# Peptides against a protein of PDB entry 4Z5W, part 87

Target 1, 305 residues: chain A of PDB entry 4Z5W
Amino acid sequence: IPDVFLELNKLWYFSAQSNLFNGEMPRSLSNSRSISLLSLRNNTLSGQIYLNCSAMTNLTSLDLASNSFSGSIPSNLPNCLRLKTINFAKIKFIAQIPESFKNFQSLTSLSFSNSSIQNISSALEILQHCQNLKTLVLTLNFQKEELPSVPSLQFKNLKVLIIASCQLRGTVPQWLSNSPSLQLLDLSWNQLSGTIPPWLGSLNSLFYLDLSNNTFIGEIPHSLTSLQSLVSKENAVEEPSPDFPFFKKKNTNAGGLQYNQPSSFPPMIDLSYNSLNGSIWPEFGDLRQLHVLNLKNNNLSGNIP

## One batch from the design tools (peptide; made by RFdiffusion4, then SolubleMPNN)

Design b2_p16_4_s2 (from b2_p16_4 with S1A R8L A15V D16E)
Fold by OpenDDE base, seed 2:
Structure b2_p16_4_s2 (fold): chain B 305 residues (1-305), chain A 16 residues (1-16)
Amino acid sequence: as target 1 above (305 residues)
Amino acid sequence: APTRSTELGGGITTVE
């Protein structure tokens, strides 16, 4: 990418995604005062990620996903006072979340999917201080770590939590009950155990639940038949979606289905590939908004209602 | 016993 962004003093949106750009991010781009949205996703950019947050006062969205960047996560990003959305998926940091992210009050949407992030406990302890954090994607990190169940963890404004394919141990954490605005939960492809907690059915905004490919036991909580978002069509206020798309993969080898917004996901309960027993509750029939009920590959018995 | 999916690395991500 040429170092010409000083001349582009009115450039507020720069999208150069899905090209063959190599080398480092140009210094004039890292110092751009005009840019609000920056997307360089799916290139071969290298070096360290550096952004001059004191210069980049208009930066609201940053998508650097699927590049060959190296080094540390930029600890100065919280100084980008308008920065709301960050997609760092597929950047191999081999790092922990910086402690400075405790101060990241502008942050609304964060993805580190497949970025070799380590220490989920530290990551969640840090990110809980991001009071405006609504979307958190941590898929393909934290390999074989334990999902912390620390009751002090609190994500008050969290709407989308995705921590899939981490081989995480532990249980569905009680601290998620403190996220009453949660709309989408994906904890699929882990090693989570215990029972599915009944308090999940109290998450009135939860329309998408993926607990598939875990080691859950016991019965399906009857409270899931009372998920208010699936009983009645709430007018989901179209909240501003993150400036990055989501991709649902069935497996590593499948192409991802693209979803531009969390609201584009079909209303779903996926409990497949667990060790759940007991019956299918007939009251699943009350979930008039439910598009997908996936209970396959469990130990369920009785009649299909 | 329910067979774990032999598939690896499903779920939602923000990149293909």
Scores: peptide ipSAE 0.510, ipTM 0.862, DockQ to the pose 0.807
Fold by OpenDDE base, seed 4:
Structure b2_p16_4_s2 (fold): chain B 305 residues (1-305), chain A 16 residues (1-16)
Amino acid sequence: as target 1 above (305 residues)
Amino acid sequence: APTRSTELGGGITTVE
């Protein structure tokens, strides 16, 4: 990418995604005062990620996903006072979340999907201080770590939590009950155990639940038949979605279906590939907004209602 | 016993 962004003093949106750009980010780009939206996703850019947050005062969205960047996560990003959306997916950091992210009050949407992030306990402890954080994607990190269940963890404004394919141990953490605005939960492809907690059915905005490919035991909580978002059409005001797309993969080899917004996901309960027992509740028939009920590969018995 | 899918890497991501 040429170092010409000083001349582009009116450039608000720069999208150069899905190209063959290599080398480092131009210094003029890292100092752009005009750029609000920067997407360099799916290139071969390298070096350290450095942004001059004192210069980049208009930066609101940053997508650097699927690049060959190296080094630490830029600890100065919280100084980008308007930066809301960050996609750092598929950047191999091999790092922990910086402590400075405790102060990241502008942050609304964060993805580190497949970024070799370590220490989920520290990551969640830090990110809980991001009061405006609505979307958190941590898929393909924290390999075989334990999902912390510390009751002091709180994500009050969290709407989308995705921590899939981490092989995480532990149980569904009770601190998620402190996220009453949660709309989408994906904890699939972990090693989570215990029972599915009944309080999940109290998350009235939860329209998408993926607990598939875990080690859950016991019965399906009857409270899941009363998920209000699945019983009735909530006139959920479409809140601003993150500026990055989502991709649902069935497996590593499957192409991901692209979803531009969390609202584009079909209303779903996926409990497949667990060790759940008991019957299918007939009251699942009350979930009139439910598009996908996946209970396959469990130990369920009785009649199908 | 329920067969776990041996395939890792399902779920939602923000990259292809």
Scores: peptide ipSAE 0.515, ipTM 0.860, DockQ to the pose 0.857; fails the geometry check
Fold by OpenDDE base, seed 1:
Structure b2_p16_4_s2 (fold): chain B 305 residues (1-305), chain A 16 residues (1-16)
Amino acid sequence: as target 1 above (305 residues)
Amino acid sequence: APTRSTELGGGITTVE
């Protein structure tokens, strides 16, 4: 990319995604005072990610996903006081989340999907301090770690939590009951065990639940038949979606279905590929907004209601 | 006994 962004002093939006750009980010771009939205996703950019946050005072959105960047996660990003959305998916950091992210008060949406992030305990302990964090995507990290169940963890404003395909051990963490605004939960493709907790049915805004491909046992909690978002059309004011798309994969080798916003996901309960037993509750018929109920490959018995 | 899907590594991501 040419180093010409000093002359572009009115440039507010720069999207150069899905090209063949290589080399480093140009210094004039890393110092741009005008840019609000920057997307360089799906290129071959390399070197260390560096942004001059003191210069980039208008930066609100950053998408650098699917690049060949190396080195550490930029610890200075919390100094970008207007930076709300970050997509760092598919960048091989081989790192922990920087402690400086405790101070990242502008952060609303973060993705590290498939970024070789390590230490989920430290990551969640850091990110809980991001009071404005609404979307957190950590899929394909933390391989074979334990999902922390520390009751002190609090994500009060969290709407979207995705931690799929990490081979995580542990149980569904009780601290997530402190996230009453949770709309979408994906914990699929882990090694989570125990029972599905009844308090999940108290998450009134939860319209999408994926617990598939785990080792859950026991009955389906009856409280899931009382998920208010699936019983009635709540006029939930659609808050502004993250500036990055979502992709639902069935397999690592399959193309993902693209969803531009969380509200584009069909209302779903997926509990497939577990060891759940007991009956299907007839009261699933009360979930008038439910589009997908996937209970396949369990130990369920009795009548289908 | 229930088996895991052969379609390993599913879930939601923010990249293809």
Scores: peptide ipSAE 0.514, ipTM 0.850, DockQ to the pose 0.781
Fold by OpenDDE base, seed 5:
Structure b2_p16_4_s2 (fold): chain B 305 residues (1-305), chain A 16 residues (1-16)
Amino acid sequence: as target 1 above (305 residues)
Amino acid sequence: APTRSTELGGGITTVE
């Protein structure tokens, strides 16, 4: 990428995704005063990620996903006072989240999907201080760690939590009950155990629940038949979606289905590939907004209602 | 008996 961004003093949006760009990010781009949205996704950019946050005062969205960047996660990103959205998916950091992210008050949407992030306990302890954090994607990290259940963790404004394919141990964490605005939960493809907690049915905005491919036991909580978002059409206030798409994979070998916003996901309960027992509750018939109920490959018995 | 999918790597991500 040429070092000409000093001359482009009116440039507010720069998208150069899905090209063959290599080398480092040019210094004039890292010092741009005008750029609000920057996407360099799916290139071969290398070196350390550096942004001059004192110069980049208009930066609101950053997508650097699927690049060959190296080194640490940039600890100065919280100094970019307008930066809301970050996509760092498929960047091999081999790192922990920086302690400086406790001060990241502008942050609303964060993805580290498949970025070799380590220490889920430290990550969640840091990110709980991001009071404006609504979307958190941590899929394909924290391999074989334990999902912390510490009740002091608080994500009050969290709407989308995705921590799939981490081989995480533990249970559904009690601290999620402190997230009353949660709309989408994906904890699929882990080693989570115990029972599915009844308090999940108290999350009135929860329209998408994926607990598939775990080791859950016991009955399906009857409280899931009373999920308010699935009983009635709540007027979901169209909140600004993150500036990055989502991709749902059925397995490693499947192409991802693209979803441009969280509201594009079908209303779903997926409890498939567990060890759940008991009957299917007839009251699942009250979930008039439910599009997908997936209970396959469990120990369920009795009549289908 | 319920068979676990042996394939790891399903779920939602932000890249293909």
Scores: peptide ipSAE 0.503, ipTM 0.865, DockQ to the pose 0.865

Design b2_p16_4_s3 (from b2_p16_4, 5 letters changed)
Fold by OpenDDE base, seed 2:
Structure b2_p16_4_s3 (fold): chain B 305 residues (1-305), chain A 16 residues (1-16)
Amino acid sequence: as target 1 above (305 residues)
Amino acid sequence: TPTRSTSLGGGITTVE
């Protein structure tokens, strides 16, 4: 990418995603006062990520996903006072979340999917201080760590939580009950155990639940038949979506289906590939908005209602 | 015992 962004003093949006750009991010781009949205996703850019937050006062969205960047996560990003959305998926940091992210009050959407992030306990302890955090994607990190169940963890404004394919141990964490605005939960492809907690059915905005490919036991909690978002068509206020798309993979070899916003996901309960027993509740028939009920590959018995 | 999918890397991501 040429170092010409000093001349582009009116450039508000720069999208150069899915090209063959190599080398480092140009210094003039890292110092741009005009840029609000920066997307360089799916290139071969290298070096360290550096952004001059004191210069980049208009930066609101940053997508650097699927590049060959190296080094640490930029600890100065909280100084970008308007920065709301960050996609750092597939950047191999081999790092923990910086402590400075406790101060990241502008942050609304964060993805580190497949970024070799370590220490989920520290990551969640840090990110809980981000009061405006609505979307958190941590898929393909924290390999074989334990999902913390610390009751003091609070994500009050969290709407989308995705921590899939981490081989995480532990149980469904009680601290998620403190997220009453949760709409989408994906904890699939882990080693989570215990029972599915009944308090999940109290999350009135929860329309998408993926607990598939875990080690859950016991019965399906009857409270899932009373999920209000699936009983009644709430006019989901189209909240501003993250400035990055989502991709759902059914397995390693499947191409990802693209979803431009969380509301584009079909209303779903996926409990497949667990060790759940008991019956299918007939009251699942009350979930008139439910598009997908996936209970396959369990130990369920009785009649299909 | 239910056959677990032995494949890893399912779920939602923000990149292809």
Scores: peptide ipSAE 0.511, ipTM 0.838, DockQ to the pose 0.868
Fold by OpenDDE base, seed 1:
Structure b2_p16_4_s3 (fold): chain B 305 residues (1-305), chain A 16 residues (1-16)
Amino acid sequence: as target 1 above (305 residues)
Amino acid sequence: TPTRSTSLGGGITTVE
């Protein structure tokens, strides 16, 4: 990418995604005072990620996903006082989340999907201080770590939590009950155990639940039949709108389906590929907004209602 | 016995 962004002193939006750009980020781009939205996703950019946050006073969205950047996560990003959305998916950091992210009050949407992030306990302890954080995507990180169950963890404004394909151990953490605005939860493709907690049915905004491909035992909580967002349309909750798309894979060999917004996901309960027992509750028939109920590959018995 | 797959690669991401 040429170093010509000083001349582009009115540039508000720069999208150069899905090209063949290589080399480092231009210094003039890293110092742009005008830019609000920067997307360089799906290139071959390399070197360190550096942004001059004192210069980039208008930066609101950053998408650098699927690049060959090296080194640490930029610890100075919290100094970009208007930065709301970050997509760092598929950047091989091999790092922990910086402690400086405790101060990242502008942050609303964060993805590190498949970015070789380590120490989930530290990551969640840091990110809970981001009071405006609504969307958190941590899929394909933290390999074989334990999902912390520390009751003091609090994500008060969280709407979307995705931590899939981490081989995480532990249970569904009680601290998620402190996220009453949660709309989408994906904890699929882990090693999570124990029972599915009944308080999960008290999340009145939860329309998408994926707990598939875990080691959950016991009965399906009856409280899941009373999820208000799946019973009626009346609770129109404000949609989380990150400036990055989502991709769902059904398996390792399937192409990803793109979803531009969280509301584009079909209302779903997926509990497939667990060790759940007992009956299917007939009250699942009350979930009039439910599009997908997937209970396959469990130990369920009795009558199908 | 239901075949359980605990392999990686499923779930939601923000990149293909």
Scores: peptide ipSAE 0.498, ipTM 0.832, DockQ to the pose 0.837
Fold by OpenDDE base, seed 5:
Structure b2_p16_4_s3 (fold): chain B 305 residues (1-305), chain A 16 residues (1-16)
Amino acid sequence: as target 1 above (305 residues)
Amino acid sequence: TPTRSTSLGGGITTVE
């Protein structure tokens, strides 16, 4: 990428996705006063990620996913006072979340999907201080760690939580009950155990639940038949979606289906590939907004209602 | 006995 962005003093949106760009990010780009949205996703960019936050006063969205960047996560990103959305998926950091992210008050959407992030306990302890955080994607990190269940963790404004394919141990964490605005939960493809907690049915905005491919036991909690978002069509205020798309994989060999917004996901309960027992509740018939109920590969018995 | 998928790689991501 040429070092000419000083001359482009009116440039608001720069998208150079899915090209063959190599080398470092140009210094003039890292000092741009005009850029609001920057996407360099799916290139071969290298070196350290450096942004001059004192110069980049208009930066609101940053997508650097699928690049060959090295080094630590940039600790100065919280100084970018308007930065809301970050996609750092498929960047191999081999690092922990920086302590400076406790001060990241502008942050609304964060993805580190498949970025070799370590220490889930530290990550969640830091990110709970981001009061405006609505979307958190941590899929394919924290390999074989334990999902912390510390009741003091609080994500009050969290709407989308995705921590899939981490081989995480533990249970569904009680601190998620402190997230009453939660709309989408994906904890699939872990080693989570215990029972599915009844308090999940109290999350009135929860329209998408994926607990598939775990080791859950016991009955399906009856409270899931009363999920308010699946009983009635709430007028979900279309809040601004993250500036990055989502991709759902059904398995390792399936292509990802693209979803441009969280609202594009079908209303779903997926409890497949567990060790759940008991009957299917007839009251699942009350979930008039439910598109997908997946209960396959469990120990369920009785009649199908 | 239900067959568990032991392979990692399902779930939602923000990249293909």
Scores: peptide ipSAE 0.492, ipTM 0.838, DockQ to the pose 0.864
Fold by OpenDDE base, seed 3:
Structure b2_p16_4_s3 (fold): chain B 305 residues (1-305), chain A 16 residues (1-16)
Amino acid sequence: as target 1 above (305 residues)
Amino acid sequence: TPTRSTSLGGGITTVE
């Protein structure tokens, strides 16, 4: 990418995704006062990620996903006082979340999907201090770690939590009950165990639940038949979605379906590929907004209602 | 035991 951004003093949106750009990010871009949205996703950019937050006073969105950047996660990003959305998916950091992210009050949406992030306990302990954090995607990290169940963890404004394909151990963490605005939960493709907790049915905004491909046991909690967002069409206030798309993979070999917003996901309960027993509750028929009920590959018995 | 779907790496991501 040429070092010409000093002359582009009115440039507000720069999207150069899915090109063949290589080398380092140009210094004039890292010092741009005008840029609000920056997307360089799916290139071959290299070197250290450095942004001059004192210069980049208009930066609101950063997508650097699928690049060959090296080194540490930039610890100075919290100094970008307007930075709301970050997509660092498929950047191989091999790092922990920086402690400085405790101060990241502008942050609303964060993805580290497949970024070799380590220490989920530290990551969640840090990120709980981000009071405006609504979307958190941590898929394909923390390999074989334990999902912390510490009741003191609080994500009060969390709407989207995705921690899939981490081989995480533990149970569905009770601290999620402190997230009453949760709309989408994906904990699929882990090694989570125990029972599905009944308090999940108290998450009145939860329209998408994926607990598939775990080791859950016991009955399906009857409280899931009373998920308010699936009973009645609440006017989902179209809150500003993250500036990055979502991709749902059924398996490693399938092309992902793209979803531009969390609201574009079909209302779903996926409990497939567990060890759940008991009956399918007839009261699942009350979930008039439900598009997908996936209970396959369990130990369920009785009649199909 | 229900067979786990064979391919690790399902779920939602923010990149293809």
Scores: peptide ipSAE 0.508, ipTM 0.841, DockQ to the pose 0.815

Design b2_p16_4_s4 (from b2_p16_4 with T6L R8L A15V D16E)
Fold by OpenDDE base, seed 1:
Structure b2_p16_4_s4 (fold): chain B 305 residues (1-305), chain A 16 residues (1-16)
Amino acid sequence: as target 1 above (305 residues)
Amino acid sequence: SPTRSLELGGGITTVE
């Protein structure tokens, strides 16, 4: 990418996704005062990620996903006082989340999907201080770690939590009950155990639940039949979605289905590929907004309602 | 185990 962005003093949006750009990010781009939205996703950009946050005063969205960047996660990003959305998916950091992210008050949406992030306990302890954090995607990290169950963890404004395919151990953490605005939860493809907690049915905004491909036991909580978002069309105030798309894979070999917004996901309960027992509750019929109920590959018995 | 192989890992991501 040429170093010409000093002359582009009115440039508000720059998207150069899915090209063949290589080398480092231009210094004039990392010092741009005008850019609000920057996307360089799916290139071969390399070197250390550096942004001059004191210069980039208008930066609101950053997508650098699927690049060959090396080194550490930029610890100075919290100094970008208007930066709301970050997509760092498929950047091989081999790092922990920086402690400086405790101060990242502008942050609303963060993805480190498949970025070789380590220490989930530290990551969640840091990110809970991001009071405006609504979307958190940590899929394909933290391999074989334990999902922390520390009751003091608090994500008050969290709407989307995705921590899939981490081989995480532990249980569904009680601290998620402190996220009353949660709309989408994906904890699929882990080694989570224990029972599915009844308090999940108290998350009135929860329309998408994926707990598939775990080691959950016991009965399906009856409280899931009372998920308010699936019983009635609540006026889901469409809050501004992240500036990055979502991709759902059924397996590693399948192409991902693209979803531009969390609201584009079909209302779903997926509990498939667990060790759940007992009956299918007839009251699942009350979930008039439910599009997908997936209970396959469990130990369920009795009548199908 | 009814769990699929971890080699077939799925879930939601923000990249293809």
Scores: peptide ipSAE 0.465, ipTM 0.812, DockQ to the pose 0.754
Fold by OpenDDE base, seed 5:
Structure b2_p16_4_s4 (fold): chain B 305 residues (1-305), chain A 16 residues (1-16)
Amino acid sequence: as target 1 above (305 residues)
Amino acid sequence: SPTRSLELGGGITTVE
């Protein structure tokens, strides 16, 4: 990328996605006072990620996903006082979340999907201080770690939590009950055990639940038949979505389906590929907004209502 | 209960 961004003093949006750009990010771009949205996703950019946050006073969105960047996660990003959205997916950091992210008050949406992030306990302990954090995506990290169940963890404004395909051990953590605004939970493709906790049915905004491909036992909590978001159309306040899309792999051999907004996900309960027993509750018929109920590959018995 | 192979992975991401 040429070093010409000093002349582009009115540039608000720069998107150079899905090209063949290589080398480092140009210094003039890292010092741009005008840029609000920066996307360099799906290139071959290398070196360290460096942004001069004292110069980049208008930066609100950063997408650097699927690049060949190296080194540490930039610890100075919290100094970018307007930075809300970060997509660092498929960047191989091999690192922990920086301690400086405790001060990241502007942060609303963060993705580290498949970024070789380590130490889930430290990551969650740091990120709980981000009071404006609404979307957190940590899929394909923390391999074979234990999902912390520390009751002191608090994500009060969290709406979207995705920690899939980490081979995480442990149980569904009680600290998620402190997230009453949670709309989407994906903990699929882990080694989570125990029972599905009844308090999940108290998350009135929860319209998408994926607990599939775990080792859950016991009965399906009856409280899941009382999820308010699935009984009635709540007017989902169209809150500003993350500036990055979501992808769900439909089949092992198919491309991911793209979802531009969390609200584009079908209302779903997926408990498939567990060791759940007992009956299917007839009261699942009360979930008039439910599009997908997936209970396959369990030990369920009795009549289908 | 038969689980899917862990090698295949799944869930939601922010990249293809």
Scores: peptide ipSAE 0.470, ipTM 0.824, DockQ to the pose 0.776
Fold by OpenDDE base, seed 2:
Structure b2_p16_4_s4 (fold): chain B 305 residues (1-305), chain A 16 residues (1-16)
Amino acid sequence: as target 1 above (305 residues)
Amino acid sequence: SPTRSLELGGGITTVE
């Protein structure tokens, strides 16, 4: 990418995604005062990620995903006072989340999907201080770590939590009950154990639940039949979606189905590939908005209602 | 109500 952005003093949006750009991010781009949205996703950019947050006062969205960047996560990003959305998916950092992210009050959406992030306990402890954080994607990190169950963890404004395919141990953490605005929860493809907690059914905005491919035991909580978002069409408040799309892959090697917004996900309960027992509750019939109920590959018994 | 396509279950949600 040429180093010409000093002349582009009115450039508000720059998208150069899905090209063959190589080398480092141009220094003039890292110092742009005008840019609000920056996407360089899916290139071969390399080197250290550096942004001059004191210059980049209009930066609201940053997508650098699927590049060959190396080194540390930029600890100065919280100084970008308008920065809301960060996509660092597929950048191999081999790092922990910087402690400076405790101060990241502008942050609304964060993805580190498949970014070799380590220490989930530290990550969640830091990110809970991001009071405006609504979307958190941490898929394909934290390999074989324990999902912290510390009751003091609090994500008050969290709407989307995706921590899939981490081989995480532990249980469904009770601190998620402190996230009453949660709409989408994906903890699939882990080693989570215990019972599915009944308080999940109290998350009135929860329309998408994926707990598939874990080691959950016991009965399906009856409270899941009373999920208000699945009983009635609540007006899905068109919340400002993250500026990055989501992808649901059938497997790690498949092309993903693209979902531009969390609301584009089908209303779903997926509890498949667990060790759940007992009956299928007839009251799942009350979930009139439910599109997908997946209970396959469990130890369920009785009649199918 | 018609439970539509059962087939989308069990995928890994990512951001790319």
Scores: peptide ipSAE 0.253, ipTM 0.730, DockQ to the pose 0.206
Fold by OpenDDE base, seed 4:
Structure b2_p16_4_s4 (fold): chain B 305 residues (1-305), chain A 16 residues (1-16)
Amino acid sequence: as target 1 above (305 residues)
Amino acid sequence: SPTRSLELGGGITTVE
């Protein structure tokens, strides 16, 4: 990418995604005062990520995903006072979340999907201080770590939490009950154990639940049959979605389904590939908004209602 | 087991 962005003093949106750009980000781009949305996703950009947050005063969205950046997560990003959305998916940091992210009050959406992030306990302890954080994607990180259950963890404004495919141990953490606005929860493809907690059914906005491919035992909590978002058409106020799409791949070689917004996910309960027992509650019939109920590959018995 | 990799938030846009 040429170092010409000093001349582009009116450039508000720069999207150069899915090209063949290599090398480092040009210094003029890292110092752009005008850019609000920066997307360089799916290139071969390299080097350390550096943004001059004192210059980049209009930066609201940063998508650097699927690049060959190296080094640490840039600890100065919280100084980008308008920065809301960060997509660092597929950047192999091999790092922890910076402590400075405790002060990241502008942050609304964060993805580190498949970014070799380590120490989930520290990550969650830091990110809980992001009072405006609504979307958190941590899929394909923290391999074989334990999902912390520390009751002090609090994500009050969290709407989307996706921590899939981490092989995480532990249980469904009680601190998630402190996220009453949670709409989408994906903890699939972990090694989570214990029972599915009944308090999940109290998350009135929860329309998408994926707990599939874990080691959950016991009965399906009856409270899941009363998930308000799945009983009634609540006019879910379309809150501002993250500026990055979601992708659901069924297989490594399958084209991923792209979801541009969390609302594009089908209303779903996926509890498949666990060790759940007991009956299917007939009251699942009350979930009139439910599109997908997946209970396959469990130890369920009795009649299908 | 199908490796359900949910790449959320900036996976390769497979341009279908």
Scores: peptide ipSAE 0.074, ipTM 0.701, DockQ to the pose 0.157

